# Designs tried in a protein design run: peptides against a protein of PDB entry 6TME. Part 315

Target 1, 324 residues: chain A of PDB entry 6TME
Amino acid sequence: NRLKRAYIALQAWKKAFYSDPFNTAANWVGPDVCSYKGVFCAPALDDPSVLVVAGIDLNHADIAGYLPPELGLLTDVALFHVNSNRFCGVIPKSLSKLTLMYEFDVSNNRFVGPFPTVALSWPSLKFLDIRYNDFEGKLPPEIFDKDLDAIFLNNNRFESTIPETIGKSTASVVTFAHNKFSGCIPKTIGQMKNLNEIVFIGNNLSGCLPNEIGSLNNVTVFDASSNGFVGSLPSTLSGLANVEQMDFSYNKFTGFVTDNICKLPKLSNFTFSYNFFNGEAQSCVPGSSQEKQFDDTSNCLQNRPNQKSAKECLPVVSRPVDCS
Target 2, 324 residues: chain A of PDB entry 6TME as posed
Amino acid sequence: NRLKRAYIALQAWKKAFYSDPFNTAANWVGPDVCSYKGVFCAPALDDPSVLVVAGIDLNHADIFGYLPPELGLLTDVALFHVNSNRFCGVIPKSLSKLTLMYEFDVSNNRFVGPFPTVALSWPSLKFLDIRYNDFEGKLPPEIFDKDLDAIFLNNNRFESTIPETIGKSTASVVTFAHNKFSGCIPKTIGQMKNLNEIVFIGNNLSGCLPNEIGSLNNVTVFDASSNGFVGSLPSTLSGLANVEQMDFSYNKFTGFVTDNICKLPKLSNFTFSYNFFNGEAQSCVPGSSQEKQFDDTSNCLQNRPNQKSAKECLPVVSRPVDCS

## One batch from the design tools (peptide; made by RFdiffusion4, then SolubleMPNN)

Design b2_p29_3_s4 (from b2_p29_3, 10 letters changed)
Fold by OpenDDE base, seed 5:
Structure b2_p29_3_s4 (fold): chain B 324 residues (1-324), chain A 29 residues (1-29)
Amino acid sequence: as target 1 above (324 residues)
Amino acid sequence: SLLDEIYKKALERLSKDPEYQKIVNSLIR
C-alpha cells in the first residue's frame, strides 16, 4: 500500500542521515509515518478514503546526508521542502515518479552535479528553488517551457549562456544571480508576459542589452548589476511602466542616461554607478527628486563627485560600443 | 537583501494561488 511504500522511503532516508543535530528524525519509528516530524499526510486525490504522504517539510533542520533513490516511493508528495540543511550528492532520478510535485525547495544545501533534470519531468511544478547549492554546467532550455511561477537559480555554479527559450517562460520571478552565466541576454526576454522580478547580479554576462527589455510591462525589479554589459542603455527602457527597482551598476555601460529612463512613473531606486556613462539628464542627478533615489557614483560624468579619472575614462569613452 | 525580498514576494504570490491553498488546506496530522 501507499503508506508502506512511504515507510520504506522514509526509513531509507533516515539511514542516509549522517547528522541530525536537532533530532528531527528521532520519532521516525514505526509504521505511522503520518506522525513523523516534518511529514504531512492528506487524503489521496484519486481516493479520498486513502491517506497518503502529501508533504515533506524539513526546513532549517541542519541535517547532513543525501537523498536516497527510495524517495521515489513517495509518489503522492506535492510539497517537498528541505531547505537550510547539509544534504549532499545529486537529486535522485527516481523522483520522476512524484508526478504531483507542485513545490520543490532544496535551497541552501550542498547538492552538486548538473541541473536536476528530474524537475523537468514534473508536469504540475509551479515553484522551483535550487538556490544556494553547487549545481553546475548548462541550464537546460526546457526549464522555460514549463509553466513555472518561480525559478530560483541564484548562488550556484551554472555556466554557459542563458537559453533563448526564456521568452516562453510564464514565470513571475527568475533569479540568475551569483552564477557563471556568460554571453548576451536573449532578445526573446521581452516575451516574458508575466515577469515581475528578474535578477542577473554577479555573472559574466556581456554584450548590449536587448531593446526588447522595454516590453516587460509588469516588471517591478530589474537588476543586471555586476556583469560585463557594454554600450548604451536602450531607449526602449522608457516602456518599463511599473519598474520600481533598477540596477545597472558595476558594468561597462557608456553613453547618456536619459530623462525618459529617470522619469519612469514607478521608479523608486535607480543605480547606475560604476560604469562609464559620460552624461546624465538633470532628472537622474541624486537629490533631484524626493521620491526617487539615484546613484551615479564612479562614472565619467562632468561636475559630479566621486567619478573616475580621465585616465580611466578616456580609453573606454572614446571607443563606445555601437549596439545598433 | 534584494534577493531575500524577492523570495518573500514570490512566497506571498504563491500563498494566493488557489491550487496551493487547496494543497495546504488538505494537509492533516
Scores: peptide ipSAE 0.470, ipTM 0.877, DockQ to the pose 0.794
Fold by OpenDDE base, seed 4:
Structure b2_p29_3_s4 (fold): chain B 324 residues (1-324), chain A 29 residues (1-29)
Amino acid sequence: as target 1 above (324 residues)
Amino acid sequence: SLLDEIYKKALERLSKDPEYQKIVNSLIR
């Protein structure tokens, strides 16, 4: 009996709670699991006469505890939302049995360990949110082989390089922000055919930006701020026909910010502050447009306010990195 | 089936989820 298995799983989970401040699991008593707070039932796909646990929503319950292996008995769950709790430990490998998993949100918890590779086993997964945890180590390349729409990885402890398989991703949004990623952005990034938003903020990324970024014609948000990028901005950025928000601030970029970038048709905000740019087109000057906002603060620009000193600029500007 | 409807609803939620938009917007601010 599927509901009996669900009962075993949910009772095991209740026992794994260290604290339940809102008494969310207070009614988790008896065999009628479909009446449990945060548990949602639906007719099974294979037999509409059978009621199964199809969803879990414990968002914002402030529950402290861990995920026991018995959760693998919830084989009919398609939606698993436990956002903004205090769950700790690792994601159980037994969750590989949840083959209908569509949305998995464990964000804003205290999970640790490597990337939860069990997420790779879910064939229908479309939404993965593991942000605001303590996941560490390498990002598995296989994550980008999945037909995900959203991949939220930000605010973790991930390290090493971004996999070259990123170009295979069908995701509309990917967040790498506030991790420890290093190395270059892969050239394969230009192959992300569905990409709308990508955020690299606050990592240890370095090297030149790949020219292939200009192939991201559907991207509306591109943020690479607070990294160690060097060289000039690629001229191919003129291909970003739909970009609205672009941020390259807090890097080590050099060279000239061109008209073809600042005149992008959908561009609303372009921040390139805190770099070593030594020139900008008139179209890039803050206040030059009513429709666009620019920030050129703390560069090596002549006749602009709030720029770096000649002493700070000269050593860097005189030794530009050639990205060709 | 209702479970199929859950999948459909999830897709609709993903496309229209204000929290999704807030998350993206919060990262670029």
Scores: peptide ipSAE 0.189, ipTM 0.666, DockQ to the pose 0.046; fails the geometry check
Fold by OpenDDE base, seed 1:
Structure b2_p29_3_s4 (fold): chain B 324 residues (1-324), chain A 29 residues (1-29)
Amino acid sequence: as target 1 above (324 residues)
Amino acid sequence: SLLDEIYKKALERLSKDPEYQKIVNSLIR
């Protein structure tokens, strides 16, 4: 009996709660699991006459606890939403049995350990949200082999380089923000044909921006702020026909910010402050457009306000990084 | 924040996914 298995799983989970401030699991009593708060049932895909637990929604329940291995008994769950809780520990490997997993949201919790590789075992996964946790270590390259639409990794402790497999991703949105990623952005990034939003904010990324970024024709948001990028902005950025929000602030970029970037047709906001740019086109000057907002603060620009001193600029500007 | 906006947009996009709708609509609430 699938509901019996679900009962076992849910009761085990209830026992794994350290705190339930809103008494969310107060009605988690008895065999009728479909009546449990946050538990949603549906006809089984393989047998419509059988009712199964198809979804969990415990979002914003402020529950403290962990995910017990018995959750692997919830084999019919396609939607698993437990964001904004205080769950800790690791994601159980037993969840590999949840082969129907479509949307997995464990964001805003206290999960630790490496990337939950169990997520890679779910063939139908489209939405992965593990943001605002304490996941650490390397991002498995295989994540980008999956047919995911959304990959939210931001605000974790991931480190090492971004996998070269990123170019294989069919995701429309990927957030790397506020991790410890290092190294260069892979050149394969330009192969992300479905990419709309990508955020690298607040990592340890470095090197030159790959020219292949300019191939991201569908990207509307590109934020690489608060990293260690060097060199000039790629001229190929003129290819970002749909970019609306672009941020390169708080890096070590040098060179000239060109018209072909600042005149991008859909560009609404372009922030390139806190770098070492030594020139900008007139079209890049804040206030030059009514339709576009620019920020050129704290660069090495001449005749602009709020720029770095010559003392700060000269050592960097005089030794430009050749990205060719 | 930017991240919040991105998140919301992603959810909106997901909500328009036919497969997602199928799953959601099948749920007994």
Scores: peptide ipSAE 0.443, ipTM 0.853, DockQ to the pose 0.873
Fold by OpenDDE base, seed 3:
Structure b2_p29_3_s4 (fold): chain B 324 residues (1-324), chain A 29 residues (1-29)
Amino acid sequence: as target 1 above (324 residues)
Amino acid sequence: SLLDEIYKKALERLSKDPEYQKIVNSLIR
């Protein structure tokens, strides 16, 4: 039966623990798996008279070990939360049998290897959190074809370009921060109709910002800091009617920061420091508003404090990149 | 941090999702 399979899976997992400092699995004894700490049961969807393992929560257990293939026997699991542990290795392909997977959180672990493509096999997945691991390689384009609400990829070793399929995503939040992504932000980004927060911090992204960013009507957070972006800020950014937090710091932007950007109606914080901007509107000046915070530090602005030297500015400002 | 705040907001939105509530409410000890 299903609980017997769950017992086999959970006992195999217990055996795969190298360290359990809080003795989380101490009560993982006997056939009553629903009594196991961190194991949650529910009536099966196909037969309400049958109790099945529907959830795992081992968050913050500091467990060292790996995920054995026997976890594929947990076919009724919809919630899998094992963040803030010391699990290592790869995500087992056998997890493809967990067709009810809704939330998958393996963040803050020691997982390695390529993107866990098994996540793409889950038809009902809404929440994917693989942040703070050592996943590497290319991001599969198919990730954005899924009906995900949240995609947390930050603090990994992902590289290559951001897939053009990003525009197909229905996600409200996507984090790319602290990876090794390169290339341009795809123009299709403007098609992300449900996007609220997107973070590109600390990658190797480059080129001009696409004008299509201005189509992100629901975005409240847009952070592209610590990359290699060039050119002027798109004038279409005036369309970001709901943006509250915007950060373009630590790039190679040039040109003039306009009133249309700094006067965005919901803007509370706009950081454009550590670039090569050679002008800003009065509305962009730090201290010009009590409701908005600006940072223009380390640009090529005249009559502003803490700017780059003329020697540093001249080579860049004299050769502006045309993004048109 | 910004990332922490984003994470919290995402969880808040998820918690209001009817399907999420259905799953969570079905879970028993």
Scores: peptide ipSAE 0.425, ipTM 0.852, DockQ to the pose 0.839

Design b2_p29_4_s1 (from b2_p29_4, 20 letters changed)
Fold by OpenDDE base, seed 1:
Structure b2_p29_4_s1 (fold): chain B 324 residues (1-324), chain A 29 residues (1-29)
Amino acid sequence: as target 1 above (324 residues)
Amino acid sequence: AKIFSLEELQEYMENYRKEKIEKARKEFS
């Protein structure tokens, strides 16, 4: 009995709660699991006459606890939304049995351990949100083989390089922000077909920006701020025909910021402050446009306010990194 | 505590993803 299995799973989960401040699970009593708060039932795909637990939504319940292995008994679950709780521990490998998983949102919790590779076992996964946790280690390359609408990884403890498989992703939004990623942005990034927004904020990324970024014609937001990028901005950035928000601040970029970048047709905000740029086109000067906002603060620009001292600039500007 | 049709469930998920993506855009824009 599928509902009986669900009952076992849900009761095990209730037992795994350390705190339920809103008494969300107060009505989790008895065999009628479909009446449980946050439990969604629907007809089974294989038998429309049978009701099964098809979803869990406990968003914003502030529940403290962990995910017990018995959750693997919820084999009919397609959505698992438990964001903004205080769940800790690891994602159980037993969730591999949830072969219908379509949306998995465990964001804003206290999960730890490596990337939950169990997510890779779900063939139909469309949405994965694991942001605002304490996941660590390497990002599995296989994540980008998934047909995900969005990949939210920000505010974790992921490290190592960004997999080259990123180019295979069909996600519209990908967030790497506030992790510990290192190395270069893969050149394969230009192959991302559906990308609208990508953020690399606050990592340990380095090297030159790949020229292939300019192939991201549909990108509206590109934020690479607070990293260790070096070299000049790729001239191919002129290809970002739809970019509205672009941020390269707090890096180690050098060279000249060109008209071709600052005159991008959809550009609304372009922040390139806190770098070592030694020149900018007139179109890049803050206040030069009524439609665009620029920030050139703390560079090595001449005749501009709030720039770095010559002492700070000379060692870097005199040794430009050749990205060609 | 809700019984969905398959269509309603699909719509729920679609709307959820849409809202999450929109919220993310606001967060990083």
Scores: peptide ipSAE 0.677, ipTM 0.964, DockQ to the pose 0.791
Fold by OpenDDE base, seed 3:
Structure b2_p29_4_s1 (fold): chain B 324 residues (1-324), chain A 29 residues (1-29)
Amino acid sequence: as target 1 above (324 residues)
Amino acid sequence: AKIFSLEELQEYMENYRKEKIEKARKEFS
């Protein structure tokens, strides 16, 4: 009996709760699991006359606990929404049995360990949100082989490089922000055909920006701030016909910020502060446009306020990184 | 504590993704 298995799983989970401030699981008593708060039932795909547990939604329940392996008995679950809790530990490998998993949101918890590779085993996964946790280690390249609408990885402890497979992603939004990613942005980034927003904020990324970024015709937000990028901005950025928000602040960029970038047709906000740019086009000057906002603070620009000293600039500007 | 039809479940998920993506976009824009 599928509901019996669900009962076993849910009771095991209740036992795994350390704290339930809102008494969310107070009614998790008895075999009628479909009456449980946060438990969704629906007709089984293989037999519409049979009800199964099709979803869990415990968002914002502030529950402290862990995910026990018995959750693998919830084989009919398509959605698992447990964001904004205090769940800890690792994502159980037993969840591989949840072959119908479509939406997995464990964001804003206290999960630890490596990337939950069990998510890669779900053939129909469409949404993955693991942000605001303590996941660590390498990001599996296979994540970008998944047909995901969005990939939220921000605010974790992921390390190593961004996989080259990123170009295979069909996600509209991808967040890498506030991790420990290192290395260069893969050149394959330009192949992300459905990308609207990509955020690299606050990592240890370095090297030159790949020219292929200019191929992201549908991108509206590109934020690479607070990294270690070097060299000049790619001239191909002029191809970002739909970019509205662009942030390259807090890097080690050098060179000249060109008209071709600052005159992008949809550009509303361009922040390139806290770099080592030694020149900018007139169109890039803050206040030059009412439609666009620019920030050129703390660069090596002449005749601009709030710039770095010559002492700070000369060592870097005199040794520009050649990205060719 | 809900019993969904398959259509309702699909709609719920679709709306959830849409809202989450929209919120995320607002967060970084």
Scores: peptide ipSAE 0.679, ipTM 0.964, DockQ to the pose 0.756
Fold by OpenDDE base, seed 5:
Structure b2_p29_4_s1 (fold): chain B 324 residues (1-324), chain A 29 residues (1-29)
Amino acid sequence: as target 1 above (324 residues)
Amino acid sequence: AKIFSLEELQEYMENYRKEKIEKARKEFS
């Protein structure tokens, strides 16, 4: 019965294909769905004697089409890997029936619409990758209530602010890069106890960096480049004991880049170019260390090459933003 | 076109997540 339902779902999906350049679904014929390319079967959790469709892996198939509502019949699916295709439309609400979903990877497709809130309905979801799509609108705060290993949101059309609930996330990697997020980074960011990498690249984020960033003891990569951040770098950044890659380039930061930041013990690359910094410690100067790479290009630094003109610097440097 | 044991399926998923995370780390490093 379950395999029959799976057959109905998979045949409906095949009909929803506009193009299958690698003929991936060529063998999707007949009731033996477990023989279908990209279809994984396993014993059912409730009855080991019953074989069910437990996974779909169509990564890199370059299939054009959409996800029909009949996919909701795949109630035993734990993994859904369909990255690097050309699927369009929205994620069907009928997928709420897939209560065993552990890994959902629809990255590098042409999905549109709001955040797929159906992902929030999956109680056991551990991995969510929706990057490189055209999802838009607000990010639901509830996403960070999920016990996810990673949250990949980059290269979409998400707008509005980053939810305050971010501090609840247990993800090791979170990507916001290349969206349209605005507002400030929430102060609750410091509560992300398991965070290793976070990237905010290429958004419309603004305001001062929260001091609480310095509480991210496990972070190895922190990239806030290409935003509208202002003010000085928080002194609490000296607490980033494990940071290796740090990028604040292409913002509107001012003030002095301190020794305490540039001498971070694990720091290998620190880029703070294309800002309005008016001073830096000797330890921050490119070439000052063999173990660390720095980039101070296009700031308001004295006696350094490739800096902004006085005309560009004076209006900004003379009016520093107080982040207190 | 694969039949997994439950253990094998779990291993497959764990490996997948690990690889994806590691790839992401390399991309942003």
Scores: peptide ipSAE 0.679, ipTM 0.964, DockQ to the pose 0.762
Fold by OpenDDE base, seed 4:
Structure b2_p29_4_s1 (fold): chain B 324 residues (1-324), chain A 29 residues (1-29)
Amino acid sequence: as target 1 above (324 residues)
Amino acid sequence: AKIFSLEELQEYMENYRKEKIEKARKEFS
């Protein structure tokens, strides 16, 4: 029966534990898997009279170990929450059998290898959190074809470009921060109709910002700091009617920071420090507004404190990148 | 170590996603 299969899976997993500091699996004994700590049972969708293992929640258990292939026997699992552990290795391909997977959270672990493509096989996946691991390689473009509420990818070792399919995403929050992504932000970004927050912090992204960013009318947080972006800020950023937090710091931007950007109606914090901007509107000056905070530190601005020297500015400002 | 109804399970997941998203917003705001 289904519970017998679950028993086999859970016992195999217990055997795969190297350390269980809180003795979470201490009661993982006997056939009554529904009594196991962190194991959730519910009526089967196809037969309400049958109980099945519908979820695993081992968040914050500090368990060291790996995920054995026998976990593929947990075919009724809809939620898999195992964040803040010390699980290592790869996500087993056998998890493709978990066709009811709805929420997959393996964040803050020690997983390695390429993007867990098994997540792409789950037709009903709604939430994916793989942040704070050691996943590497390319991000599969198909991830953005999924109807996900949120996509958390930050603090990994992902590299290569951001897929053009990003525009297909319906996620409200997407994090790319602290990876090794390179190339330009795709122009299709403007098609992310449900986007509220997007974070690109601390990558190797470059090129000009696409004008299509201005189409993100629902975005409240846009952070592109600590990259290699060049050129001027797009004038279309004036279209960000709901942006509250905007950060372009630690890039290679040039040109003039316009009044239209700094007067965005819901803007509360705009950081454009550590660039090569050579001018700013009066509305962009720190202290010019009581409702808004600005940081213009370490640019090439005249008559402002804490700016770069002429020696540092001249080589960059004299060779502006044309993004038109 | 809990038996859920289907409704309770759905609520649990919905609340989980909501909390995770809210926490993320706070982290980057």
Scores: peptide ipSAE 0.675, ipTM 0.964, DockQ to the pose 0.768

